# Ledger of designs, part 152: peptides against a protein of PDB entry 4N78

Target 1, 186 residues: chain A of PDB entry 4N78
Amino acid sequence: HFQVICRLLGYQGIAVVMEELLKVVKSLLQGTILQYVKTLMEVMPKICRLPRHEYGSPGILEFFHHQLKDIVEYAELKTVCFQNLREVGNAILFCLLIEQSLSLEEVCDLLHAAPFQNILPRVHVKEGERLDAKMKRLESKYAPLHLVPLIERLGTPQQIAIAREGDLLTKERLCCGLSMFEVILT
Target 2, 155 residues: chain B of PDB entry 4N78
Amino acid sequence: MAELQMLLEEEIPGGRRALFDSYTNLERVADYCENNYIQSADKQRALEETKAYTTQSLASVAYLINTLANNVLQMLDIQASQLRRMESSINHISQTVDIHKEKVARREIGILTTNKNTSRTHKIIAPANLERPVRYIRKPIDYTILDDIGHGVKW

## One batch from the design tools (peptide; made by RFdiffusion4, then SolubleMPNN)

Design b2_p18_6_s1 (from b2_p18_6 with E10Q T15V)
Fold by OpenDDE base, seed 3:
Structure b2_p18_6_s1 (fold): chain B 186 residues (1-186), chain C 155 residues (1-155), chain A 18 residues (1-18)
Amino acid sequence: as target 1 above (186 residues)
Amino acid sequence: as target 2 above (155 residues)
Amino acid sequence: DEILEKYREQFTGKVFFE
């Protein structure tokens, strides 16, 4: 689903969606969540010491449950605050998954374009084979597929300009050096 | 453009008219040949004349058809060339627009991007109250209680 | 960091409009 979304929206659509999500997240964080956090800070026990290990896990849990009783009994925390936190979490996950999906699509595009752009994969050389000879053979095999040189030879000046620009845009993808998710986390 | 116009307005219509006129003439020639054969005392001579007229008529029609066909083919070639040029122009415009849109889109998404290697050291604010290290006595956790939970390989 | 920043500039086309 995320792959389809990435294909349909493109860079522009993804940007718009992410910007809107960031606005929503900001609104939730600075609004309702902030207010609840402030309230929680006020009701938080001033002194919460670690119980002795002798009480075991159940006893420790009961201790903390007792210390946090006022917080647990705060009904609005569960219904409103946690829901808002869930929404924030979903937004973050959405952004992460979109970026990952976009990166996969871009990598696929780069791989598909590579033979047409004189980008050759590193060929595994068996013992006794010359890497240079194998690479030359591969280069010769794919030479007729090189789009920009072909258009430079046969195309109009306008076609050449478009081909060069298209080649550049194809090579320069977001996944090569940029991250969106890091911006979302800030 | 002038050649195409001449083909469409003069040569092809003219050729079609000539072919139509030829049909009418052929009918007249056929009638003449039939009557001549019936009325002639020398049937052999009349037959030879008919053969001559038939050959001439066929040659004329063949010429007219060939000329018309060539003109139509030429017209189609010119039109095909014009369409190809138009297609090329449209494609060029389309590609230019797409490239422009791509550049705009990259700027927009670029605002939401940062470099992958930027390790932002988030300063973990240590809580003000350093909890005294409570001597943690590690009780061994018996994980066998989880053996029946999940798709774990029961060894 | 400088290389990555240059890439960002290239990707966004800022270098071409200066």
Scores: peptide ipSAE 0.253, ipTM 0.800, DockQ to the pose 0.078; fails the geometry check
Fold by OpenDDE base, seed 5:
Structure b2_p18_6_s1 (fold): chain B 186 residues (1-186), chain C 155 residues (1-155), chain A 18 residues (1-18)
Amino acid sequence: as target 1 above (186 residues)
Amino acid sequence: as target 2 above (155 residues)
Amino acid sequence: DEILEKYREQFTGKVFFE
């Protein structure tokens, strides 16, 4: 699903969606969630000391339940606050998954474009073979596929310009050095 | 354009008319040959004359058909060429627009991005890169230097 | 870090470093 979304939206659509999600998250955090947190802070016990270990885990649990009774019994906390937190969480998760999906798509594009852009993978060298010789052979093999040089030779000036721009845009992808999710977390 | 117009308005219609006229003429020739054969005392000579007229008639029709056909083919070739040029122009515009949209999109998504964190364990050795001299006319960056940082794109 | 910044600028088409 996320892959399809990425394909459909592209950079522009993804940007728009993420911006809107960030706005929503911000609104939730600074609005409803903040208000609930403030309220919770007000009802928080002023002094909450760790009970003696002799009470055991059940006793300790009961102690904290008693101290936090007002919070636990706050009905709106579960229905409203937790729902908002879930929405925030979902938004964050959505952004993460979108970025991951986009990255996968971009990697695939880069891999597909590589032979046409004079980008050759590192090849395994068998014993007795020289890496340089093998690479040269590989370069020679794929030389006819180099798109930009081909167009420069056979194309119109306009086609050449477009090919160069396209080549550059194909090479420069978001996943190579940029992260969106890190921004979302700040 | 002028050549195409001439073909469409003059040459091809003219050729069609010529073929039509040739039909009428052929009928006259046929009538002549028939009458000539009937009236001639030398039937052999009349027959030979008929053969000659038949050959000439066939040749003339063949010529007219060939000329018309060539004109039609030429017309089609010109039209095909025009369509190809139009297609090329449209494609150029489309690609230009797409590139522009892509650039805009990159700016928009770019504001939502930050640099990936680099691992302290990996030292990136990269040559000095020059600043982009012109807006969106950029020098390609050696992306191999980012292979260890990126999402598995290793060359 | 500098390399990545340059990449960002290239990607976004920004002329100046932020």
Scores: peptide ipSAE 0.238, ipTM 0.800, DockQ to the pose 0.106; fails the geometry check
Fold by OpenDDE base, seed 1:
Structure b2_p18_6_s1 (fold): chain B 186 residues (1-186), chain C 155 residues (1-155), chain A 18 residues (1-18)
Amino acid sequence: as target 1 above (186 residues)
Amino acid sequence: as target 2 above (155 residues)
Amino acid sequence: DEILEKYREQFTGKVFFE
């Protein structure tokens, strides 16, 4: 599903969705979550001493339950605050999955474009074969597919300009050095 | 454009009219040949004349058809060339627009991006003292210790 | 970091308007 979303939205659509998600997250964090956190801080016991170990695990649990009674009984914490936190979490996960899916699509595009852009993969060399010879053969095999040189030879000036620009845009992808997810985390 | 216009407005319509006129003329020639054959005392000569007129008529029609066909083909070639030029222009505009849209999209998404942090592979400094793998003796978790804490319904 | 920043600038097309 995320792959399809990435294909349909493209950079523009993804940007819009991400911006809106960030607005929502910001609103949740600065609004409801902040308010609940402030409330929680107010109801937190100022002094919480460790009970004596002699009370055992059950006694210690009861002690903490009693100390945190006001927090546990705060019904809105479970319903509203945790829901908002889940929404924030879901938004973060959504962003992560979108970025991963986008990266996969971009890598596929790069791989598909590579033969046309004189980008050759490293070939596994069996014992006894010269890497250089294999690479030369590969270069010779794909040389006719080099798009920009082909258009430069046969195309109009306008076509050449478009081809060069298109080639550059094809090579420069978001996944090569940029991360959206890291921005969401700051 | 002038050549195409000439073909469309003058040459092709003219050729069609010429073919129509040739049809009328062929009918007249046929009538003449028939009457000539009937009235002529020398039937052999009349037949030879008819053959000559027939050959000439067929040749003229063939010429007219060929000329018209060539003009139509030329017209189609010119139109095809015009369509190719238009297609090229549209493609150029389309590509330019797509590139522009891509650049705009990249700017927008770029605002939402930062440089990938190359995770400095912190050399996991293996602690110098290889603590002997303490044989993790899986002590079975004795769950019986919890038997006294839970409100278990004693069956 | 400088290389990546340059890449960002290139990717966003800031280099073309200069």
Scores: peptide ipSAE 0.271, ipTM 0.806, DockQ to the pose 0.073; fails the geometry check
Fold by OpenDDE base, seed 2:
Structure b2_p18_6_s1 (fold): chain B 186 residues (1-186), chain C 155 residues (1-155), chain A 18 residues (1-18)
Amino acid sequence: as target 1 above (186 residues)
Amino acid sequence: as target 2 above (155 residues)
Amino acid sequence: DEILEKYREQFTGKVFFE
C-alpha cells in the first residue's frame, strides 16, 4: 500500500502529506499532550521512595499502585491523551513507512538508470583475471548506453540541455543523502 | 510552405482536371478511329493510325497519372515532415514543463529533509586485545547458607 | 550495493535546495 501511495503522490504529494502530518503532530504535542503532561506532573507524588524490600513483591506492587492511583485513575478517565499519543505514533510510523517505500522506489530507479549513466558495479574477478581488464571490457560493453554522451554527440543543443537536466534529476535522489524522518524526529 | 500550397491548390487539382480532360479526349479519339476505319478504303492504314493514336493516348494518360502521383507523394512527404517538426516541438515543450514541475516538487520535499549523517562507520577498530571474556564461572550460589538466616519456622 | 555507493558519492543535493 505504501509503495502505491508513493508512486501515486510522487515527491510533491508526499511533501504535502508530510507537511500536514507535521502540523498535526505539532498541534497534538503542543496542545493536548502538553496539557496532560503538565497535569500529570502536578499529580505525581513529589517523594516516591523505594519501599523497603521487606514488603515483598506484592507489597511493593500495592505501594506503587497506591502512589500512582491518582495517575492511573486520571489516565483511565482521559483516554483522549492515549488517543492523541496513538495518533502521534501513527503519524510517525506513517512517515517512516513512506520514507522507506520511497527509498525503495528510488533505489530501483537508480539501479535501472545505472547502466545509462556510466555507473557500473565492481566485477567479481575470478582468480587469475585482472580486475582492470574486466572493468574495461564492461565499460566498453556499456559505453554505447551512456545517454548523455550519446545525446551530446547526436542531439540538438536543446536536447542536450534537457538530457543533462534529466540526468541530474535521475541521479539526485533523496535516498542518496537526505532523510525526512530525521526532520520529523527533531 | 509555398510549395505545399502550390501542390494543394494548383498542381494536384490541375492534374485531376487534366486527367478528366484526357478521358474526354480519349473518347473522341476512339470515335475518330472507329469512323476512320469504317470509311477508309485502306483498312491497314487505318489500323496503323489507330495503333499510333492509341499508343500516344496511353502514353499521355500514363504521364498524367505519374505526374499526379508524384505530386501527391510530394505533398504527403511535406506534410509528414511538418508533423514531425510539430511533434518535436511539442515534446520539447512537454519535457521542459515536466522538468520544471519536478524541480518544484523537489524543492518542496527538500525543505522537509536533512542530510543523512552518514555516520562514517568508523571502523570500530576492534581493540586488538579482545579482553578474554572472563569466564564468569557461575559458582553455584549455595543457597543453603541462607537457611539459617530466614525466620523459617523451626520445625 | 556498489552502485548505490557510487550514486551517494556523486550526490550533491543541490536539486532539493535550489
Scores: peptide ipSAE 0.447, ipTM 0.808, DockQ to the pose 0.698

Design b2_p18_6_s2 (from b2_p18_6 with E5Q K6Q R8E E10Q)
Fold by OpenDDE base, seed 4:
Structure b2_p18_6_s2 (fold): chain B 186 residues (1-186), chain C 155 residues (1-155), chain A 18 residues (1-18)
Amino acid sequence: as target 1 above (186 residues)
Amino acid sequence: as target 2 above (155 residues)
Amino acid sequence: DEILQQYEEQFTGKTFFE
């Protein structure tokens, strides 16, 4: 599903969605969540000492339950605050999954484009074969597929310009050096 | 453009008119030949004249059809060439627009990005000495060590 | 992926910031 969304939206659509999600997250954090956190801080016991080990695990649990009784009984915390936190969590997960899906799509595109852009995999040399000879053979094999040089030789000036720009746009993808998720986390 | 216009407005319509006129003329020639054959005392001569007129008429019609056909073909070739040029122009514009849209989109998403800290994949040089994985001997957590600390009420 | 690494090495990011 996320792959389809990435394909449909493209860079522009993804950017718009991410921006809107960031606004929503910011609104939730600075609004409702902040208000609940402040309220929780007010009702939090000022002194919470660890009970003596002598009370055993049940006694310790009961102690903490009593100390946090006001928080646990705060119905709005469960209904509203936790829901908002879920929304924030879902938004973060959505952003992560979109970026991952986009990266996969971009990698796929780059792999398909590689033979046309003189990007060749490293050749595994078997024992006895010269690396240089294999590399030259590989280069010669894919040389006719190099798009930009081909168009530069056969194309019109306008076609050459478009080919160069297209080549650059194809090569430069977000997955090659940029991260959106890191920006979301800050 | 001038050649196409001449073909469309003058030569092809003119050729069609000429062909139509030829039909009318052929009918007149046919009538003439028929009457001439009936009235002529020398039927052999009249037949030879009819053959001559028939040959001439066929040649004329063939010429008119050929000329018209060639003009139509030429017109189609010119139109095809114009369409190809137009297609090329449209494609160029379309590609330019797409590139522009892509650049705009990239700028928009770019503001939401930061450089990946390419963690130099430190080649974890696997230490040559594979330290034998210390068999994680799951030492059973001896909980009896905690028995001495708690004043457990002897049930 | 060796191919991806080559693209990463050539990456300038200019198309995203200019």
Scores: peptide ipSAE 0.452, ipTM 0.812, DockQ to the pose 0.757
Fold by OpenDDE base, seed 2:
Structure b2_p18_6_s2 (fold): chain B 186 residues (1-186), chain C 155 residues (1-155), chain A 18 residues (1-18)
Amino acid sequence: as target 1 above (186 residues)
Amino acid sequence: as target 2 above (155 residues)
Amino acid sequence: DEILQQYEEQFTGKTFFE
């Protein structure tokens, strides 16, 4: 599903969705969640010491239940606050999954573009073969596929300009050095 | 453009009319040859004249067909060239628009990104001394040690 | 992925910020 969404929306659509999600998250955090946190801080016991281990697990549980009774009985906390936190969590997860899906798509695109852009994998050299010789053979094999040099040789000035711009846009993808998720976490 | 217009409006229609006129003329020549053969005392001479007219007529028709065919081919070549030029122009415009759209989209998403701190994965130089995994010898937990701790029923 | 690494090395990010 996320792969389909990424393909459908593209960079522009993803940007719009991410911006709106960030607004929603910000609104939830600075509004409702902040208010609940403030309220919770007010009702939180000022001094809560760890009960003695001699009370046993049931006694310790009862102690904490009693100390947090006002918090547990706050009905709106369970319904509204937790729902808002869930929404925030879902939004974060959504952003993460979109970025991951986009990265996968971009990697696939880069892998497909690589032979046309003089990006070659390192050939595993078997024992006794010179790496340089194999790489030269590989370069020679794919040299006719290098699109920009081909167009520079055969194309019009306008075609060359477009090819260079297209090549640059193809090479530079988000997955190569940018992260959206890090921005979401700040 | 002027050449294409001339082909479409003058040369090709003119060639078609010429072929039609040639058909009419061929009928007249045929009638003449038939009558001449019937009326002539010298049948051999009349036959030779018919052969000459037939050869001339065939040559004329062949010339007209060839000329018309060449004009049509030339017209098609000019039109094909024009279409190719138009296609190239459209493609150029389309690509320019796509590049522009992509640049706009990239700017929009770019504001939502930060550089990946490529944490130089410092080759965690595996410390040379792989601390031998201390073989966790599961010492059987002697639960009897807990017998003295808690409200255990003193037997 | 060696191919991806090469793209990462060539990455400038200019297309996203220009």
Scores: peptide ipSAE 0.457, ipTM 0.815, DockQ to the pose 0.708
Fold by OpenDDE base, seed 1:
Structure b2_p18_6_s2 (fold): chain B 186 residues (1-186), chain C 155 residues (1-155), chain A 18 residues (1-18)
Amino acid sequence: as target 1 above (186 residues)
Amino acid sequence: as target 2 above (155 residues)
Amino acid sequence: DEILQQYEEQFTGKTFFE
């Protein structure tokens, strides 16, 4: 599903969705969540001492329940605050999954483009074979597929310019060195 | 454009008219040859004259058809070339628009990105000493060493 | 993936910030 979304939206659509999600997250954090956090801080016991171990686990639990009674009984915390936190969490996860899906799509595109851009996989050399000879053979095999040099030789100046620009755009993908998720976490 | 216009407006219509006129003329020539043969006392001469007119008529029609056909072919070639040029222009515009859209999209998404801290993959320092592949001598696991620990039935 | 690594090495990011 996320893969389909990434294909449909592209960079622009993904950017728009992420921007809107960030706005929503910001609004939730600065609005309702902040208010609840402030309220919780006010209701928090100023001094919560560890009860004596002699009370046992049930007694200790009861002690903490009593100390936190006002927090636990705060119905709005469970209904509104936790819901907002879930929404924030879902938004973050959504962004992560979109980025992962986008990265997979980009990797696939790069793999498909590689033969046309003089990017060749390293050949596993069996013992006794010269790596250089195999690489040269591979380069020679794929040399006719190099798109930019081919167009530079046969194309019009306009076609050459478009080919170079297209080649650059093909090579530079987000997955090669950029992260969106790191920005979301800041 | 001028050549195509000339072909469409002058050469091809002119060739068609010429061919039509030739048809009319051929009928007249046929009538003449028929009458000449009937009226002539020298039938052999009349026949030779008919053969000459027939040959000339066939040659003229062949010429007109060939000229017209060549003009039509030339017209089609010019039109095909024009279509190819239009296609090329459309493709160029389309590609330019796509590139522009992509650049805009990249700028928009770029604002939402930061450089991946590629944790320097610790150069797996290949240990300088390639440990000689210790011939893994498969020592047969002597299972008898465990015979003394288990409650197994002494056969 | 060795191919991906080559693309990563060539990556400038200029297209995203220009």
Scores: peptide ipSAE 0.451, ipTM 0.816, DockQ to the pose 0.703
Fold by OpenDDE base, seed 3:
Structure b2_p18_6_s2 (fold): chain B 186 residues (1-186), chain C 155 residues (1-155), chain A 18 residues (1-18)
Amino acid sequence: as target 1 above (186 residues)
Amino acid sequence: as target 2 above (155 residues)
Amino acid sequence: DEILQQYEEQFTGKTFFE
């Protein structure tokens, strides 16, 4: 699903969606969530001593439950806060999944473009074979596929310009060095 | 452009008219040859004359057809060339527009990106009261719960 | 992926910030 979304939206559509999500997240965090957090902090016990280990896990749990009773009761009454947190979480997950899906698509595009852009995989040389000879053979095999040099030789100046720009746009992908998710966490 | 216009307006219509006229003329020649053969006392001479007229008529029609065919082919070649030029121009414009749109889109998404190598040491402002390590049990987020949401494309 | 690594090495990011 996210792959389809990435294909349909493209860079522009993804940017718009992410910007809107960030606005929503910011609004939720700075608005309702912040207000609830402040209120919860006020009702938080100022002094909560660690219960003695002698009470065991159940006793410790009951102790903390008693100490946090007001918070739990307040949180149960304020279900809106948890809904907002869910929305924030969903937005973050959505952004993550979009970025991952986009990266996969971009990697696929780069793999398909590589033979046309003189990007060749390193050939595993078996013992006794000259790496240089294999690489030269590979280069010679794919040389006719190099799009930009081909167009530079046979194309019009306009075609050459378009080819160069297209080549650059093909090479430059987000997955090569940029991250959107880091901005979202920011 | 002048050549195409001459082909379309003068040469091809003229050739078609000439071919039509030749059909009418061939009918007249055939009638003449038939009558001449019937009325002539010298049948051998009449036959030779018929052969001569037949050869001439066939040659003329062949010439007219060949000329017309060549003109039509030439017209089609010129039109094909014009269409190719138009297609090339449209493609160039389309590509230019697409590249421009892509550049705009990249700028828009670029503002939402950071370099992967920037170790932003986010100073986790440790809340001052370090005392109670709330053991954050990282529940692994199961992303498979989202697999059923949307157009059913299972990853 | 060796191909991806080559693209990463050539990456400038200029197209996203220009």
Scores: peptide ipSAE 0.459, ipTM 0.807, DockQ to the pose 0.588

